# Peptides against a protein of PDB entry 7Q4I, part 2

Target 1, 281 residues: chain A of PDB entry 7Q4I
Amino acid sequence: HENSTIAERLYSEVRVLCWIMTNPSNHQKKARHVKRTWGKRCNKLIFMSSAKDDELDAVALPVGEGRNNLWGKTKEAYKYIYEHHINDADWFLKADDDTYTIVENMRYMLYPYSPETPVYFGCKFKPYVKQGYMSGGAGYVLSREAVRRFVVEALPNPKLCKSDNSGAEDVEIGKCLQNVNVLAGDSRDSNGRGRFFPFVPEHHLIPSHTDKKFWYWQYIFYKTDEGLDCCSDNAISFHYVSPNQMYVLDYLIYHLRPYGIINTPDALPNKLAVGELMPEI

## One batch from the design tools (peptide; made by RFdiffusion4, then SolubleMPNN)

Design b1_p8_1_s4 (from b1_p8_1, 6 letters changed)
Fold by OpenDDE base, seed 3:
Structure b1_p8_1_s4 (fold): chain B 281 residues (1-281), chain A 8 residues (1-8)
Amino acid sequence: as target 1 above (281 residues)
Amino acid sequence: SPFDEDPY
């Protein structure tokens, strides 16, 4: 047996379905660039839209377009996944059509967790939801059990999950998931550095003279620093990534190498039991 | 997010 690379092993052992939030006006402008870059590294890639597109592999969900329908689209997307794709993966990533994701780093983070554990990960925010909720733009990943609980237990019950399609999609799914005991996980690395980011790398890496009053610092669940220590060496996602910047990131991460520097991956952690989480840092 | 996560 040829020794498969650790990445190939994780591709097989940590199966990820990525669904992309998009709309018909963005199929050609944004979504196709996700498909041509980081989306090709998902085990399954689906574009959730209001119109079918066979070239993109887009699904027409029974929802309207516009910002006020994002929560409706998220509910219908997970219903569609549960009905058609719940066994195609172990983990289910939501991303926007301007989110960039390093899927290998996500598989590394998820490796110790059971997909039967009711957990989800992302950039955790502290307002509105007691355990926190995950930023919609940074993308968030649900375990298979979290998807089951969301679709089967939360969505049918108006007391557990908002029945109308209005509201902030990330807050509303966060409320629903909390109400069915899906845990808001800690996505930070062993050094306490974040992995999911709601902005472009430049905004996190460069200490902006952003007033300490900037909403992000009030929203972030875990205290983080700006600058070079802002971000994990195994960062997973960035938001507001233009189509051109997706190709730049693909080149920088997967092709560009400093000659004479060999990076050796860390050893994989031990797998956790069902329901067990990594210790909080 | 209820806010456009626009940093600007």
Scores: peptide ipSAE 0.041, ipTM 0.767, DockQ to the pose 0.253
Fold by OpenDDE base, seed 5:
Structure b1_p8_1_s4 (fold): chain B 281 residues (1-281), chain A 8 residues (1-8)
Amino acid sequence: as target 1 above (281 residues)
Amino acid sequence: SPFDEDPY
């Protein structure tokens, strides 16, 4: 028996719409496994595609397929959300069809923030954008106000937001958001440990898995370590998670328990005012 | 993945 009272409270108070970046070839191979695992824990789950799938709840956006259209798909996805779903949630998560997310941990991170604060969170990278941008693969979450500013203020203005559909989607949205004063938040926990991860747990947990010249170490905005201190006990996301690994993670996180160990959750922090951020660590 | 991050 579990006590989920605080998780149920956060499910009601910190409403999350998750949109999943996918394509028609991945509806059955990948996206349905998101829907059958962590996607169930979103308040709203939508799959953004180029073809409609009523079984999946996939939307056909007016975009082509392929890597060169990811930025176009991201723009159309947020336009669709703004038009149909802006009041259905407080926070709006982008994830890939091979991203795994612990939604309860995301709600815990987001709890103190107002959804009217122009902020977004993820794995922050330092190149190309002065304040940083959030890694596309790790997933990133926008406040309701951030979505409004992106769709209403940034997208219609070619001086603020790239009008063509080419480029790295995560960099391009990062530029657009900076240009409308949406803040790139700090997603680290109180110990300075990351919560959003652009790779599988193994790549972060195992020391010396990559060379120090690996691009990730040059791109990461905040200094991070390898090993057990790489990752928050309240980690939110991992990328390159296979469909089978999603079911393994669901079992390990939500079913498997070490007998005789009871985790007591920390007290919820005080809520912040509109425009207020947690202090950087 | 078709969504693999390529920083270069």
Scores: peptide ipSAE 0.034, ipTM 0.747, DockQ to the pose 0.296
Fold by OpenDDE base, seed 1:
Structure b1_p8_1_s4 (fold): chain B 281 residues (1-281), chain A 8 residues (1-8)
Amino acid sequence: as target 1 above (281 residues)
Amino acid sequence: SPFDEDPY
């Protein structure tokens, strides 16, 4: 038996729609494993594809497949969400079909923020966008107001948002969101540790796994260290998680317990006003 | 990202 009272409260007060970027070739290989693991903890789960799948709850967007169409798919996914689902949640997470997310930790991070605040969170990168942009692979979460501004104000204006479907989807949405004054939030914990990760836990937890010349160290917006201090105790996401690893993580996080160790959650912070952010660390 | 987020 566990006490989930705070998690249940956050499930009702911090409603999250998760949309999963996938394609028809990955419905059975990857996407169904998201649905069977962490995706079941979203308030709503939608798979964004080019083909419908009623077993998966996949939507056929009017886009082509391949890496060159990811930006096109992201635009159509958010249009679909705005038209059909904007009131179904307060926050709107993009994840890949190989992203693993601890949704309770995301609700904890989001709890103080108003969904009417134009903000989004993820693993922040510094190039190309002045305020930074969020890594596509780590997943990123938009407030309801951020989705509204993106779809209604940015997408219809080719001066604010790229009309073509080409380009890096995470960079392009980052440019569009900046152009409509959606703020790139700080997702770090109170100790300055990251919560959204563009790689598997092993790559962040093991020191010297990458050369110091590796692009990630030049891209990361906030200074980060390798090893045990890399990651928040309330980490939200990891990328390149295989289908098998999703079940392992689901077991380790939600089922496996060290006997005699009880984790007491921190107190919830005070709620912020509309437009207010947590202080930067 | 403009680069594959492959750590390798």
Scores: peptide ipSAE 0.047, ipTM 0.780, DockQ to the pose 0.277
Fold by OpenDDE base, seed 4:
Structure b1_p8_1_s4 (fold): chain B 281 residues (1-281), chain A 8 residues (1-8)
Amino acid sequence: as target 1 above (281 residues)
Amino acid sequence: SPFDEDPY
């Protein structure tokens, strides 16, 4: 018997809408596996596509497909969310159709924050944006106020937000959010370990998987290590997760248990005031 | 990201 009482409380108090970046060619190949695994643990799950799929619950956004349209799709996705779903959640996660997310760990990270605080979280990168920006692949989560500022204040103003649909979507949203004073939060745990990961667990957990010249080490905003201490015990996301690996992760995280080991959750932190952030470590 | 986050 599992005791999910705290997780159920957080499910109610920290409502998350997850939107999945996908395309029609990936509805069956990738997106349905998100829906069948971690996406079930979102309060609301929406697939953002260029074609409607009623079985998947995919929305046809008025955008083209391909990498050059990801920024356009991100803008239209958040416009759609703001118009139809802004009250359905407190937090709004973007993930890819090959991102795996432990939604309970995200709720735990978000618990102290007000959704009226203009903040967003993810794997913070250093280049291009002074405060940093969040990696697109690792997924990033906006507060309700961050979504409001993005859609209402940033998007309509070409001086604040790029009107063109070209560019790296994660960089462009990061610029827009900075320009409307949405804060790039620190998603690290109390030990300074990351929670959002732009790669699969193996690539973070195995020391010397990459050389020191690998771009990631220049891009990461906070100092991080490889190996067992790379990752929070409350890690939130991993990227490049194959459809098969999603089911493996679901099994390992939610079903497989070492007999006789019982984990007790830490106490919930105190709630922060509106506009207050956790101290940086 | 401007780079494919391909670790390979």
Scores: peptide ipSAE 0.043, ipTM 0.772, DockQ to the pose 0.276

Design b1_p8_2_s1 (from b1_p8_2, 7 letters changed)
Fold by OpenDDE base, seed 2:
Structure b1_p8_2_s1 (fold): chain B 281 residues (1-281), chain A 8 residues (1-8)
Amino acid sequence: as target 1 above (281 residues)
Amino acid sequence: SDFDKNPY
């Protein structure tokens, strides 16, 4: 028997809409497996595509396909969310169709924050954007106010937000959000361990003789270590997760248990006022 | 590998 009472409370109090970046060629190959695994734990799950798929619940956005259109798709996705779904959730997660997310851990991180606080979270990178930006592959989550500011204040103004559909989508949204005073939050736990990861668990957990010149070490905003201390016990996301690995992760996280070990959850922190952030550690 | 690729 498992006690999910606190997770059920957070499901109600910290409502998350997850939108998945996908394309028609990936509906069956990738996106369907998100829907069958971690995506079922979102309060609302939407697949953002260029073609409608009623089996997947995919939305056809008015965008072309290809890597050069990801920024265009992100803009149209958030416009669609703002128009149709802004009151359906408190927080709005972007993920790729090969991102795996532990939604309960995300709700735990978000619990103290007001959805009216202009903030977003993810794996923070330091280049190109002064406050940093969140890695697109690791997934990033906007507050309701952040979505409002992005769609209403940033997108209509070419001085604040790039009008062209070209560019790195995560960098471009990061620039837009900074320009409307949406804060790039710290997603680390109380021990300074990361929660959003731009690679599979293996790449973070296994100390590799990764050359210190590897781009990731130059891009991370916060210093992190490899090995067991790389990752929070309440980690939220991993990227480059194959469809098969999604089912493995679902089994390992939600089903496999070491007999005789009982995890007691930490107490929930106090709720923050609107505009207040957790103190930096 | 995708790990070795700059995400840009």
Scores: peptide ipSAE 0.043, ipTM 0.763, DockQ to the pose 0.782; fails the geometry check
Fold by OpenDDE base, seed 1:
Structure b1_p8_2_s1 (fold): chain B 281 residues (1-281), chain A 8 residues (1-8)
Amino acid sequence: as target 1 above (281 residues)
Amino acid sequence: SDFDKNPY
């Protein structure tokens, strides 16, 4: 038997709505596997699509399909959340249908923050946006206040937020959020290790997997190392996770145990005031 | 590889 008392407390105190970016062709291929694995640990799980699927709990947004419409879908997804679900959670995670998320680790990171603080977290990239922006593939999480500012203050103003549906989704939301003073938080742990990852664990854990000229090393906001020190013990997300690998990760993280090893969780930090952030490392 | 995909 597991002692999940702290995880259960955080499930109640740090409520997370997860919305999954998907399309009708991926409902059965990808999205249903999110629902059957890590998505079941969200307080609310919604699939944002262009077609309704009652078995999946997919919403048909008024958008077209294709990479050029991802920004349009993100805008409509957050409009839908604000209209129907803004009080159902404290934090609002965007993930792709090939992102795997350890929701308990996200709740741990978010615990000290007020949902009324205008902040969002993810894998921070440095180009195009002065404060940085969060990688779309790694997934990113907005506070309730960040969602309010995005939908109510940014989206209606073409000077603050791009009206067209074209552009890189993660960059465009990053620009909009900066323009309404939503802070790009630091998601690293106390050792300076990342928690949100835009690739599979293998690509981060294996040294010299990529050339130093690889775009990722130019994009990452914080200096990071490859290998065993790449990743927090409390890592939150990985991207490009196949449906099969979702079940493998679910087994490895939640079921497989080395006999005789018990992990004791660190103490919860003190809660921050509204508008207060953790000190930068 | 998906790893080589530019996020744009």
Scores: peptide ipSAE 0.046, ipTM 0.772, DockQ to the pose 0.784
Fold by OpenDDE base, seed 5:
Structure b1_p8_2_s1 (fold): chain B 281 residues (1-281), chain A 8 residues (1-8)
Amino acid sequence: as target 1 above (281 residues)
Amino acid sequence: SDFDKNPY
C-alpha cells in the first residue's frame, strides 16, 4: 500500500555506511536493537567495539574500553572504514548505540551534495572549534572525501590531529576536520529547523523543558526554538533513545498512519557541483 | 553515549 519509489532511488544514489559506537557490555543490551530497527535501513551497518561479535557484525578495534577511549575508538573506526569500506558508500555516519536515525531523511538532506565535497553534517556546536563541530551523541555524517582527508591527511600529523586517545571525541574530530579544510555543513531544513538532535524528542518538543542557562543553549551554533518548530518534519536523529523506544519509533514512523492523510514529498533539489554547498539560512 | 559537553 506504500509507494517507496523515491526512497528506493535515494537508497541507491545516496549510499550510507552507518558505524555504531558500542562496547562488549552493550552488544546484547543496546547494539542488537539498533540492528533490528533503524540500522537495517543503512546500505552497510558496522558495529565498532573492542570485541568481535559475528552475530552482531561487530569489529574488534585495537582500543581499550571506557569513556576516556572514545576518541581512540573513533580514530580506529575511520581507519578501518578507509581500509575496508571507503568505496562501499558515499556517506559515513557515526552514531551511538542509543541514537535513533531516520536514514531516508538523511539521504534527502545529502542528495544534492557530492560525496567528493569535503563536508560533514550533524548537530553543530560553536565552542572550541572556529567553524563549529558536530555533537557526538546526535550522530554526524562525513562525505567520502571528508573520511579520506581525516584518515590520510589529519591522523598521521600530530600538528593537525591529537595523537593521544583522550578528550571529547566530537570536539577532537571537529578540530582535525577543520585543520584539513573539511567544512562543517548546515543540516537545517529550508525553514531553518534542525535535523540532528542530541536528546530525545520530548526534550526538544516540550517548551521550557530546560532553563535558558542549560548548557545546550550556549553550545548550539544556530539559533533554535523549542516546541513543534524545534524540529524539521524531515528530522534525522535523536539521542538517549532506549532500546524499547527504538521499536516504538519504528512503529510510529514506518507503520502508524493517520487514515486519509497522504504526504506528497517535495521535489528533489538540483545536485551541487563538487565543493559547492547549499546557502546557509 | 559518546557525548561529553565540556572537554575543558
Scores: peptide ipSAE 0.040, ipTM 0.757, DockQ to the pose 0.281
Fold by OpenDDE base, seed 3:
Structure b1_p8_2_s1 (fold): chain B 281 residues (1-281), chain A 8 residues (1-8)
Amino acid sequence: as target 1 above (281 residues)
Amino acid sequence: SDFDKNPY
């Protein structure tokens, strides 16, 4: 038996279904580039659209197009996943068609958690939802139990989950998940650095003279710094990544290596019990 | 989210 790499082990033990929020106008422009880059590293990859595309592997959800339908599309996407794919993975990632994700880093973060724990992770924002909610653009990942609770317990109850399709999808799912006791997890690394990012790497890595009044600083749940210490060495996602930038990131992360530097992975943490979370930093 | 990609 050849010793499998740690990444291959995690691919089998931490199964991730990635669903991509897209629309028919972006199938060729954006979504296909996700499929050709980071989406290949998901255990299952599904594009959620309003039109079927067999080349892309896109699903036609019973929703209209436009920004006002994103919440409707998110509800239908998770209903579709629950009906057809709930046993195909342990974790269920939502990403946009301009989100880039390092799936191996996500598996590393998720490894200690039970998929039976009602938890979800992402870039946590503090407004509107008491426990916080996860930024839609940065992408967010639900445990299998979180998906079950969302679809079976929250969606059928208008008191727990908004029945209409209007509103910010990330806020609305955050409200629904809170109402069924799905925990908003802490996705930060052991050094307190973030892993899910709602902007491109450049915007986080370069100290900006951004006004402290910028909405992001008011929205971020955990205090974060700018510059080189902004981001985990095991960062998971970035948003507003162009198709060309996806190929650049794919090259930089998976192909480009500094000669003479050997990277050794950290030891895997102990697995948590069902319902147990990592200590907050 | 309906936020602009420009953080500046």
Scores: peptide ipSAE 0.037, ipTM 0.758, DockQ to the pose 0.226

Design b1_p8_2_s2 (from b1_p8_2, 4 letters changed)
Fold by OpenDDE base, seed 5:
Structure b1_p8_2_s2 (fold): chain B 281 residues (1-281), chain A 8 residues (1-8)
Amino acid sequence: as target 1 above (281 residues)
Amino acid sequence: SPFEKDPY
């Protein structure tokens, strides 16, 4: 009794490959639950690890484990995608094994953009990179052209992209992408509300008496509020989502309905030309 | 809590 015609259209027209950052110790504990929840709504789902797992669809990248190897894993993940999957999708999402994503909302945001536009989206932070960079935990999505530029133009050049595997992966990819003129897009909705979130919904929705000195308020690129206006009605991602919370979110978003309330979707915007961006708010 | 995490 649902009408999913528009969602089905966007599934076909805005193809998304999701790659999940994971490790062998988290295949059963975390990654499997991504596969059983929101990951099934990607056009292609791949788990990037250091060990192969055929049940999970995990790839063994030639990298070590640990937080100090995340940048190395990100570089190898995108090299793998470029070699094997660059034509399997239009957009390429990085997420962690504790990130939850509403893929339909991401397709809606991406719909007007050409995948040949060198752009990427996520939760934009302002330090270290002039145009900003996207938070690793909130997940970030590259256009096909952005992936091409990253792998072909940036990675082979130590002047453009860090050659060692150390550093914050999100900052380092942000530097590399800026150096090849991939634009850090604005992921906010038409009301100026964010779509990608580096924490769980509770931490964004509930006004905290957190000091304005909390790092997040210093790092956010766009001014944001706490409370109900923190988050778009078409929010895309949340981070630090436990395996159990993924199933709760799946139920709340896709099954639980308030009887007698029907949401009519907004009309799709006009498609942009290659290289064209939506105006910033 | 997740909100107490640093950006790294």
Scores: peptide ipSAE 0.046, ipTM 0.783, DockQ to the pose 0.699
Fold by OpenDDE base, seed 4:
Structure b1_p8_2_s2 (fold): chain B 281 residues (1-281), chain A 8 residues (1-8)
Amino acid sequence: as target 1 above (281 residues)
Amino acid sequence: SPFEKDPY
């Protein structure tokens, strides 16, 4: 028998709306596999598309498809969330249709924070945005206040937020959020290990002779290592996860157990005041 | 590989 009491508590206390960036061509190929795996552990799951799909719960946003429209889709997605769903959750995760997320680990990270704190979390990158921005592929999570500030304060002001739909989605939202004093949080665990990953576990876990010229090492905001110490035991997300790998990860994380090993969760941290962040490590 | 992809 699994004891899920703490996970159930966090499910209630740390409500997460997950919105999935997708397109009509990926509804069946990718998005449905998110819905059938990790997406079922969100408090609410919405697929943001250009076409409606009632079976998937996909929303048709008034945007075009393609990489050049990702920023437009992100803006419309958060507008849609703010208008229809701002009270349905405390935290609002953006993920891609090839991102895998361990939602329980995200709730654990978010637990001490107030959703009224203007903060967002993800894999922090250092270029373009002074405080950093969160990698789009790794997924990023906004507090309710961050969503409010983004939609109400940033989006209507071309001086604060890019009105055009072009540009790197994650960079542009990062600029907008910085301009409305939404803080780029530290998602690392107490050991300084990352929780949001822009690649599959294999690429982080296996030490590769990756050239130091590899863009990722220049983009990471915090120092990270490859190998077993790359990743938190409470890792939250991985990117470029194939539909098949989603089912594998679901099996490995939630079903496969080494007989005779019992994991005990750490104690929950103290809750922070509104506007307070955990100290950076 | 995903590692070779642009951050965007």
Scores: peptide ipSAE 0.044, ipTM 0.784, DockQ to the pose 0.690
Fold by OpenDDE base, seed 3:
Structure b1_p8_2_s2 (fold): chain B 281 residues (1-281), chain A 8 residues (1-8)
Amino acid sequence: as target 1 above (281 residues)
Amino acid sequence: SPFEKDPY
């Protein structure tokens, strides 16, 4: 029998709305598998699409489909959240329909932060945006105040936020958020290990013969190593996770246990004041 | 996305 008392406490105190970027062609192929796995652990789960699906809980946003519309969909998704759901959660996660998320680990990371702090977290990249921006595929999480600033202050102002729907959605939201003083937080654990990952676990855990010229090494904001020390014990997300791999990860993380090994969770950190961040590592 | 790359 498991003791989930701390996880249940964090579920109530660190409320997370997860919105999933999807499209009608992926409702059955991908999105439903998110709903049947890690998405169940969100306080609220919404699928952002161009077509309504009552079985999935998909919202039809007023956007076209295709890669060139991802930025438009992100803007409309956050507008929808702000209008209908801003008080339903404290934190607002964007993920793709092939992103896997350990929501309990995200709640643990977010616990010390005030949702009134203008901050967001994810896999931080260094190009294009001075403070960095968060990888779209790894997923990124905004505080309630960050969502407010994005929708109310940034989106209505073409000087602060791109008005057209073109461009890389993660870069464009990163620019908008910087322009309204939403801070790009550090999501690394106390050992300096990453928590949000833009690839599958295998690609991070196994030292790849990737050339040091591989784009990822040029983009990553914080220096990271490959191998067993690549990833936090409290990792939050992985990208390019197939539907089958979602069920495998769900089994490995929540069901499979090595007999005779008892995990004792670390003590929760002290809560930060509004506007305060954890020290950078 | 420019990030839709296999690391391999």
Scores: peptide ipSAE 0.042, ipTM 0.774, DockQ to the pose 0.279
Fold by OpenDDE base, seed 1:
Parts: sequence; structure tokens; C-alpha cells
Structure b1_p8_2_s2 (fold): chain B 281 residues (1-281), chain A 8 residues (1-8)
Amino acid sequence: as target 1 above (281 residues)
Amino acid sequence: SPFEKDPY
């Protein structure tokens, strides 16, 4: 038996709605494996698609499929959430159907923040948006106030938010959020290690002979290293996780235990006031 | 190799 008392407390106090970006061709191939693994640890789980699927709990949004429609789907997904689910959670996570998320680690990061603070978190990139934007693949989480500002203030104004459905989804939401003063938070731990990752653990953990000209090193907002110091012990997400690897990760994180080793969690930080952020590291 | 995917 394990003691989950703190995790249960955070499940109640830091309510997370997870919406999964998917399409009808991936309902069975990918999305159902999210539902069977990490998605079950969300307070609410919704699959955003172009077709309804009652077994998956997929919503048919009025959008086309393909990469050129991802921004359109994101806009409609958040409109749907605001209309139907804005009070069902405090925080609203976007993830892909090949993103794996440790929801307890996300709740730990979010715990000090008010959901009425206009903030969002993820893997921060530096191009195109002055304050940065969050990587679409790593997943990003908006406060309730951030969702309100996005849907009510940004989306109706073509000067604040792109009306067309084309463009890089993560860049476009980043522009819109900046234009309504939603802050791009720092998701790093107290050691300066990242929590949201746009690749699989292997790509971050294993030092690669990749050229420093690789786009990721030019895009990352905060200086990061590869290898053992790449990742927080409380990492939140990884991208390009295959359906099989989701079950492997679920087993390794939640079931496999080294006998005789007990992890004691750090104390919870003090809660912040509305509009207050943790000090930058 | 690691990190061959595009940011989009």
C-alpha cells in the first residue's frame, strides 16, 4: 500500500480539465490509450475531434482536419470549454494524443497559484512572441482566468487574435494570450530544471551528438542542458510518446518500485495572491 | 537522431 493523502488533497484543491487534441483516425490508435493511462488522473477528460465518439468521450468541433486546422481546433476547443466546463476545473490542460502527462506533478507546480491569476505554463519557447509561448506538443495549461480572457477578450477581436484558422497553433495562442495580458509562467523547478518536454524522455536524458544549430536550442526560452540534469524529478509531460510507451511509463511511474526506497514529498509552498507569481529562478 | 521533429 502507498500513502496518497497529499495527491488526493491536490486532486481536490487543484482541479484539472484535460482536453486532448485528436482526430477521428486516431481515436482508436492513440486517444483511447491516453484515456486508459494518464488521462484517468485528470478531474475531467475531454477529447477534441471533428467527429463524436461516445466511447472515447470525444466532441465533434466544427473544424476540418490536418495541421492547417490545429489553430481552428484550439479556438473551438476553448470556446467549448468556456461554454460548458469553465466551472468544472481550475486549470485547463491542452495535450496531444501522443503526449504523456504526470498530472500529480502538474498539480504540485500549480498549487501555489490562484486560478484567477491570468497565467499559463508549459515548455516556453522564445521566438515570435515577446514573453515567449508554450510548445504545443509538450502541452500547456491555462488558469481559469486565462481561458476567460482568451475566449471573451481575445478571440472576438481580430486585432488581438488571428481570425483565420491557419498558422502554428502554439504560436497563435501565445500571441492571443500575450495581447490580453495572460502571463507566460516559468514551469521550471527550484533547481531550474524543466517540467514540460516537447520530446520523449530518451531525447532529453541521453546526450546527443546533435549540432547546436538544431532548432530546439534556438527556440528554448530558458537555458537548458541535456543529460541527467535536463529534467525535474517532478517532470510533467513528454511528447511523441507512442501508445505502447504510455503503458510502459504508466507502469514505471505508478507501479514499479525499488524495494526499500521511499520517496518523501517536499512540503507544499505557500499559496500566492491573485496575480502573484513565483520568483523567477 | 534525437530532436529531429519540427516545432510545429
Scores: peptide ipSAE 0.048, ipTM 0.793, DockQ to the pose 0.559

